# Peptides against a protein of PDB entry 9GMZ, part 80

Target 1, 343 residues: chain A of PDB entry 9GMZ
Amino acid sequence: TGFPLELLTRPATERLAYFENYTVAHPRLKEVYEILMRTIAEPAGASFIFVYGASGVGKTTLRLRVEQKLTELALPKLESDRARVPVVGIEAIAPESRYFNWKEYYTRALITLEEPLIDHKFDYGVRGISRDNFGKINVESKVVAPALRRALENALIHRHPDVFFVDEAQHFGKVASGYKLQDQLDCLKSLANMTGILHCLLGTYELLTFRNLSGQLSRRSVDIHFRRYCADSPEDVQAFKSVLLTFQQHLPLAETPNLVDHWEYFYERTLGCIGTLKDWLKRVLSDALDREATTITLKDLQKRALSVAQCQKMFKEIQEGERQLSETEADVQNLRSALGLGA

## One batch from the design tools (peptide; made by RFdiffusion4, then SolubleMPNN)

Design b2_p13_2_s4 (from b2_p13_2, 7 letters changed)
Fold by OpenDDE base, seed 2:
Structure b2_p13_2_s4 (fold): chain B 343 residues (1-343), chain A 13 residues (1-13)
Amino acid sequence: as target 1 above (343 residues)
Amino acid sequence: MGPLGVEPIPYVE
């Protein structure tokens, strides 16, 4: 089934919003979702989940779908426990300075945790944190990072989410020295331990550096690799073509574009990353709708494609991440073999 | 829609 045909008579904004909200449950997304949902339900003493993969693989889509599902599952319990928040999701911001802004992080986390609809007024025990008449948190500029941390710890304990998501978590690693990266990770570990809240860090392969720095986290972390589709795998190529076929039928245009015939070009410019593909198609759809075009052409695709230079850079970053994982997998196999465990 | 959206249409060669 394609898009609702009624969309063809609707405004461009509604047609674009349909495609933006449309998600293909592609095999890798489904696999990672199932692992993540199971791990959140049964953390087995884990304090951290690391979800790593290429930029544009679909980590944000994964997070949003998990947040939605956890919210839906919690609804019956939220009627009895009005203080509870089922899930919290924040995006880590790239520091403008060489140092991660913990004050901004804690402020954003508090604002996200305290949706206006929560009638239960929580006293943070911190001067300079207030709610406005709409229930929105206001943090005065005078409030220091240690006070915001205590407020967040108290809020997380009181609201007791099943998981705390941090998207773009590689930004914690953008610190000038490896020592500071360890300090950041120890800070997060302390927050998770003090609150008893499971933390899920989603990010690029730069998150693998966190694994190497904290042998102590390895005992209390679950690792999830969100893989791209590989052109050397016939199954992955078939899955990628299936995603293209699905997207082409769900572009709200009068004439269905043939995206599948151009699968190699789509692969070349997305590196098998479905998020990159979807974002490319959104840009092209927006341009087509603005022109009242009946379909999308190869020229329209080319206009919004990533450059070859961008793809080459992204591919090098992917290859380095995949190499590091392959080495880690080999080390695990070597360790298993050395332990007399079969490979 | 399922929790992940829509299952992809199988590509048949």
Scores: peptide ipSAE 0.233, ipTM 0.862, DockQ to the pose 0.855
Fold by OpenDDE base, seed 4:
Structure b2_p13_2_s4 (fold): chain B 343 residues (1-343), chain A 13 residues (1-13)
Amino acid sequence: as target 1 above (343 residues)
Amino acid sequence: MGPLGVEPIPYVE
């Protein structure tokens, strides 16, 4: 099944929006989704879930699909409990300064948690937080970070989401000293403990440094590795080619481009990351639609590809993350052997 | 459509 052929007569904006909203349920996305949904349903006393993987592997797509599903599953209960929010998801901002901006984080979390569609008004107990005529949260510049934290704690307790998502969570780790990173972990741990809300941190392999700093978080955390597709695995290559074939059929162009014949070039410039692939194809599709082109050529792909230097940098970051995880798996086996549990 | 969108078309050599 390809795209709806009627799209060929539609505006470029509608054709692009179709592809933007299109998601392939590729094997790694399905695996991680099933683990994450199960862990949210049965956290077994966990306070944190860490979802880590390469940049552009598809973590944001995973988050959005879980948010949609949790919202759908909560609908029957939301009719009776109008104060409840099923899920809240934010993206952590890269700090402009050497330090993570907690004031901005708490403000964004409050704004996202308190969508205008929630009929039940909550008083945050903090002067300078208000709702406008549209129900949108407004935070006055005079409100300090400790007051915003208390407001967020109260809002999370009152709205009681099944999970609090933080995407790009490696940005918590961008602190100039290991001590300050521990303080940030202790801050997040305190927020989860005070609210009783399960936190899911999604990020790059830089999140492993953050996870490993707190041996106390390890006891109350679940780890989920969102792996890329590897070219040395025939199964992973077949899955990657299947994704290319699927995107090929869902590009709303008059002539179906042959993406699969160029699979090695797609792999070279995405490192097996489906999010990177989708974003590349979106850029190329946008350019093709702007030119009223009937298809996508290799030249069109090359124009929007990541540079070799960008791919080499990303690949080094991936290899370091995969190495750290492999060492951790070996350490578990060594620990089991040392305990006399057998390999 | 499943919760994750569409299942990929199997690549057959």
Scores: peptide ipSAE 0.234, ipTM 0.862, DockQ to the pose 0.877
Fold by OpenDDE base, seed 1:
Structure b2_p13_2_s4 (fold): chain B 343 residues (1-343), chain A 13 residues (1-13)
Amino acid sequence: as target 1 above (343 residues)
Amino acid sequence: MGPLGVEPIPYVE
C-alpha cells in the first residue's frame, strides 16, 4: 500500500511531514532494534551499549524508535511512578575546543531528562538549578561542572530511565588523546556506575577507538554493529531495492517515480546507508513539492545527490571501520582457536 | 505499523 491519496490535496508541509515521519523497517534496522531492545531489557550486568555504524546508516532513527517503544512500554508504570522517565536521549556536541565541555553535556542531559516532567519539582541538591514557570530547567552560569554532575547523578537516580542514549558519541573521542581520553571514559563509567543507569553510545566507527581504549569498559559493554547494505551481497542488494520500492510508493506525489530502476545510482550515492537515502529523497521531495511537480525525475535526484568526492570520502571512512571490525572478529576467532574452543 | 514502521515491500525481479 502506498501513501494516503488524500495527501495529494494537502499542503506541501503536510506531504513532506508524512514522508519525514515515514520509517521503513528495513532488515538491518529491525535486527539492530531487536538486539538493542533485548539488551536494554536484560543488560546482564552491562553498563554500556555501543551502537556503531556508518554515518547515515540510520542510528538516529533507531534511537527514536527505541525511545518511542520504551515510552510506550513504560506508560502503565508511569501512572504509579510519576517521578520516572522511561528513557533519556541526548546528542553529543562536537567539541569547539581541545576539551570536552562537560558543563554543557550535563546541562543538556538535565534539561532533556526533566523536559517531560513539568509538574514534579526535584531538588537536585545544587544551588543555581531551577525550573521556570514552564517547568524548563534553568542552570545559572555560576554552576560548575562537578555540581552539574552531582545534579545529573541525582536526577538519573530519581528518574531511573531504562537507558541513557548519547548520539554522535564519537565526539567524546575527538577532544582528547591519551590520558585525557581515558579521563573522559572514566567520567562516563563513573556516571553509569554511580547512577546504575545503562548508557547507550551511538556513533560512527570512531567509537571503536574509544571502546578499545578502556579494557574495563569492554568487559561491561555490549557491541551492536549497525551495518550498511553491501552491493557484493545479493541479499543486501535485494533489501536495498525493497527499501527503494517502499519509499517510491510512499512519496506523496501524483505520479509514482520509478526509483528501483535507478538502484545502482542510489547505491553509488548512499553507499547502502538508508538514512542517507531517506535524507536525499526528503530533499528531492521538498524541491518537487515547492515546484508543484507531479513526480521526481533523475535530474531532480542528481541536483540533490552527494558529490562523488563526498561519497569517496565517506566510503574510505566506512572501509576503515569495516576493516577494523573484521580484524577484531578475526582476532577473536584466532584467540578461540588458540584456546581450543571450536569455531 | 510495527514499532519500526512499515515492513519493506519485497522487490521481485
Scores: peptide ipSAE 0.231, ipTM 0.862, DockQ to the pose 0.889
Fold by OpenDDE base, seed 5:
Structure b2_p13_2_s4 (fold): chain B 343 residues (1-343), chain A 13 residues (1-13)
Amino acid sequence: as target 1 above (343 residues)
Amino acid sequence: MGPLGVEPIPYVE
């Protein structure tokens, strides 16, 4: 089974959009999805979920699929409760300054939560927050961060989402001192506690710094490690080859490219991260469609590959994250052994 | 499509 052959006669934009929207339910994505969905359904008093893994492992794809599923599951209840939003998801922006911009965060969260399609309009009682004629929220420049926070707290309570997603959440950690990092964590804890809304932070291994700084968060958080595929695992190599084969069959080109025979090169330049792989193939497909090419070649792949230097940097960041997790697992085992509980 | 998209095609050597 491959792409619909009718796509070969369709515009390049439609052919590219097909591949962009195509998602492979690879084993690691499925595992993390099942854990995340279960945790959202039964948080057991958790206020936070941390989903961490390599850049380009597929965390955004995971988020979007969970958001879609939670929306589908909520539809029957939304007919009776028109104030409810089933899920809210935002991406944290990298600050231009050395400090996280909370005003921008709260503004984006409010805009996302208060989508114009919501019939039940709520007045948050904050001067300088208004709706335009299309129901879009406008926030005046004079509105300060504490007022925006109160508006967001009221919005979250009123809309009562099952979860609040923050993608690229490592950007909260971009602060000049460890003290300021603690303040950011306390701010997030306070928001979750005051609203009663479960927060899911998705990000890189830099999120482990948040875990380590707050012994109170550890009691009220669930951790989910979104692992990459490892070349030292035969099962992971087989899964990675299966993903390559699947993408190979779903590139809307006249001639099916042989990607699987180059699996080692794909692994070298993606580090086993399926999001990085998909983004690479998307760039190569776009170039091929622009040239009206019948297939993609190794030269086309090489033109859009990450450099060896980029891969080395990314691999170092991955190794540091995986090391920190392995040390934590070893520390737990050592503690259990020292307590006489066994491994 | 399943909730996650499409299951990968099994690679057989």
Scores: peptide ipSAE 0.243, ipTM 0.865, DockQ to the pose 0.886

Design b2_p13_3_s1 (from b2_p13_3, 5 letters changed)
Fold by OpenDDE base, seed 4:
Structure b2_p13_3_s1 (fold): chain B 343 residues (1-343), chain A 13 residues (1-13)
Amino acid sequence: as target 1 above (343 residues)
Amino acid sequence: MTELGVEPVPYVE
């Protein structure tokens, strides 16, 4: 089934919004979603979940779908417990400075926890944090990072989310010269321990540095690898072609473009990352709608493609991450063999 | 429609 044909008579903004909100439940997304939902329901004493994979693999889409599902599942209980927030999700900001801004992180987390729909007012116990008449959190400039941390700890305890999501979590790795990445991990570990809230960090393969630095976090963490589709796997190529076929049927254009015939070019410029593919198609669709075009051509795709140089850089970052994971898998096998458990 | 969205259309060669 394709897009609703009535969209062809609707404004360009509505046609674009349809495609933006459209999600393909592709095999890797489904697999990671099922693992993540199960782990959130049964954390088994875990304090952290790490979801790592290539930039543009679809981690933000995964997060948003899990947030939606956890909210839906909590609705019957939220009528009786008006203080509870079922889930909280933030994106970690890339620092403008050389160093991660904890003050900004805590402020954004507090603002996200205090959605205006929550009737139950909470006193943060911190001077300079207030809620306006619209329920919006205001943080005065004089409030220091340690006070914001305590306010966030209190808010997380009071709201008791099933999980706290941090997207783009590799930005915690942007540490000052002379500070250890370990200090950032100890800060996050302390926040999870003090609140009793499960933390899920989503990010690039740079998150593997966090996994490797703390043998204590590894004991209380679940790792989830969100893999891209690989061109050397016939099953992955078939899945990627299936995603292209699905997207071409859901582009709200008068003539269905043949994307599948160009699958190699799509693979070359996305590296098997479905998020990168979707974002590319959104840009091309926007351009086509602005021109009142009936379809998308290869020339339209080429105008909005990532450059070969960008793809080469992204591919090197992916190869390094995949290599580090393969080495870890080999280390597990070597450990099993050394313990006499057999291969 | 699944919880994740739309299942991909199987590609048949």
Scores: peptide ipSAE 0.196, ipTM 0.847, DockQ to the pose 0.913
Fold by OpenDDE base, seed 1:
Structure b2_p13_3_s1 (fold): chain B 343 residues (1-343), chain A 13 residues (1-13)
Amino acid sequence: as target 1 above (343 residues)
Amino acid sequence: MTELGVEPVPYVE
């Protein structure tokens, strides 16, 4: 089963949108999704979930699918509780300075949480926060970060989402080392504790450094590793080839390209990251649609591939992250062995 | 189609 053939007569924008919205439920995505959904449903006293993995592994796709599912599951309850928001998700912004911009973070969180569709006017208890005629939150420049925090705490309590997502959460750790990083962790802990809302931080392996600095978070956090596909695993190679086969059938082109025959080249330039693969194919599809091409060629793929230097840099970052996790797993095994618990 | 999307087509060599 491929794409709907009627798409071949549709505008390039619609053909591209089909592929953009198309998601392959690949094994690693499915596994992490099931763990994440279960953890959100039964947090067992956890205040934090950490989802970490390579850039382009598919964390944003995971978040969006969880947000969609939580929204769908909440629909029957939203009729009785019009104040409730089932899920809220934001991206952490990379700090322009040595300090994380909490004012911007709280503002974006409030704007995302307080979508126009919510009929119930909430009094944030903060002057300079208002809704426009479209119900959009407006925050005056005079509103300070502590006031925005209180507004967000009150809004989270009132809206009671099942989870608060923070994507690109490694950006919390890019602030200056030592006391400042602890202050960031304490801010997040306090927000979770004051609201009772489960926080899910998604990020790269740089998130591990942030995670490890908080011995207190270790007792109240669940860790989820979103692994890439590894070329040294026959099962992972088969899964990666299966994803390529699926994508080639769902590229809305007159002639189905043979992507699978080039699986090694796709692996070389994606490092087994399906998000990177999808983004690459999306760029190539866009180019093909713009020129009204019947198919895509290896030359078309090569034009939009990441450079070898980019792949080498990304691979080094992946290897460092995977090494840190392997050391942590070994430390757990050593601890278990030392406790007389079988390895 | 699953809640995540489409199950990948098994690659058979």
Scores: peptide ipSAE 0.199, ipTM 0.847, DockQ to the pose 0.892
Fold by OpenDDE base, seed 5:
Structure b2_p13_3_s1 (fold): chain B 343 residues (1-343), chain A 13 residues (1-13)
Amino acid sequence: as target 1 above (343 residues)
Amino acid sequence: MTELGVEPVPYVE
């Protein structure tokens, strides 16, 4: 079934919002979701989950769906435990000054964790953290990063979420000259250990650098690779075409555009990343709605496509990440063989 | 609708 036909008589804003909120449960998303939900339910002593994959593969969509599900599952427990927050999710910000801003991170985490709708208010024991008349957290500029960290540790212990999500977590790897990436990992490890809260870091293949730097983190982490669809796999091509067909039917336009016939062009400009595909189609839909167009043409697609140069850059980053993973798999096999263990 | 959203329509060549 396609989009609700009633949308054709609705404002452009509602038509766009329908498509924005629409999610295709494509095979790779389903696989990673099932692994992630199982790992959150049964961490088996893990303190970290790393979810890595190409930019635009759909990691943010995965996070949001897991947050929704964990919230739904927690509802019966929240009636008895008014202090509990079932899940907390933030996006790490790219630093303007080439180093990760921990003060901003802790502030955003506190604001997200301590939303006004929580009935049970907590005193952080930190001067310069207050609530306004609406219950919104205010952090004074004088509050230093170590004090904000202690406040966040106390808040995480008190609210006891099942998981703490950090999206775009590759930004923790942005360290100033003379600082070690190890120090950032030790900060994260300490936060997880002090709170007892499972951390899930979602990001690009740059997260592999975090995994490789700490053999101790590796022992307490679960790795989840969110793969793109590959054109050399007939199954992946079929899945990608199926996603295109599904989006084609859910674009709220008077005439259904033929996207599937252009699948190679869509693959060329998305590299098999469904998030990149959805964002592209959203931009094209917005333009079509603004012009009151009945359908989307190839020319409309071309106007909002990523450039060949952008795709080439993104593809090099993907190839490097996929290479590092393939080498790791080969290294494990070589190590097993060298130990006299069967392959 | 599944917990993840809508299952993709199978593409049959």
Scores: peptide ipSAE 0.192, ipTM 0.847, DockQ to the pose 0.901
Fold by OpenDDE base, seed 3:
Structure b2_p13_3_s1 (fold): chain B 343 residues (1-343), chain A 13 residues (1-13)
Amino acid sequence: as target 1 above (343 residues)
Amino acid sequence: MTELGVEPVPYVE
């Protein structure tokens, strides 16, 4: 079963939107989703969840699906508890300066937390935080970062989300000094501890730097590795081909393109990352729709592929992350052996 | 449609 054939008579915008909203429940996504949902339900005293993996593996898709599910599960309770927000999710911005802008972070977090609940005014206890006539939070320029933090702490306590998501969390690590990174981690720890809200940081393998800097976080964190598909695994290759076949059937084009026959080229240019694959196909679909094309060709794919140089760079970053994890696993095995627990 | 989206079509050689 493919896309609804009626889409072929619809505007290009609707056809593109269909594919943009289309998600394949591929095996790695399912695995990580199940682990994440279980961990959110039963954090067992954890204050943090780290979800790390390659850029374009699908972490944002994972987050959005978890946010949707948590919202659906909370709906019956939200009717009686209008103050509650089931989940909050923000994206961390790469700092333009060598300093993380906490004022901006707190402001964005407050805005995101309060956006769904326009009708329920909450007094943040901070002068210069108000809602406009459209229910949006306005923060006056005079409000300092410590006051915004207190406002966010109060809002998180009052709204009591099951989890606070921070996507692209590796951007916290782009601070020019390890000292500033530690301060940021300590600030996040303090926020989680003061609010009692579970924080989930999603990001690239650069998040592993956070694990190395804070042995105390390691005691109160759950780690979830969102792996890519590997070409050296027959099962992973089969799963990747299955995803290609599924996308092939769900491209709203008059003629179904043969993507699966080009699986090696797709793998070469995505490194087994399904998010990268989907984004590539979106670009190619957009171009095809703009040309009113009946199908997509290998030439159309090549025009929108990542360059070999980009793939080589991304692959080095992945290999370094996978190596660090493999070394950690070996260290655990060595420790277990040294303790007499066996491998 | 699952909670995560659509189950991938099994690839069979």
Scores: peptide ipSAE 0.207, ipTM 0.850, DockQ to the pose 0.902

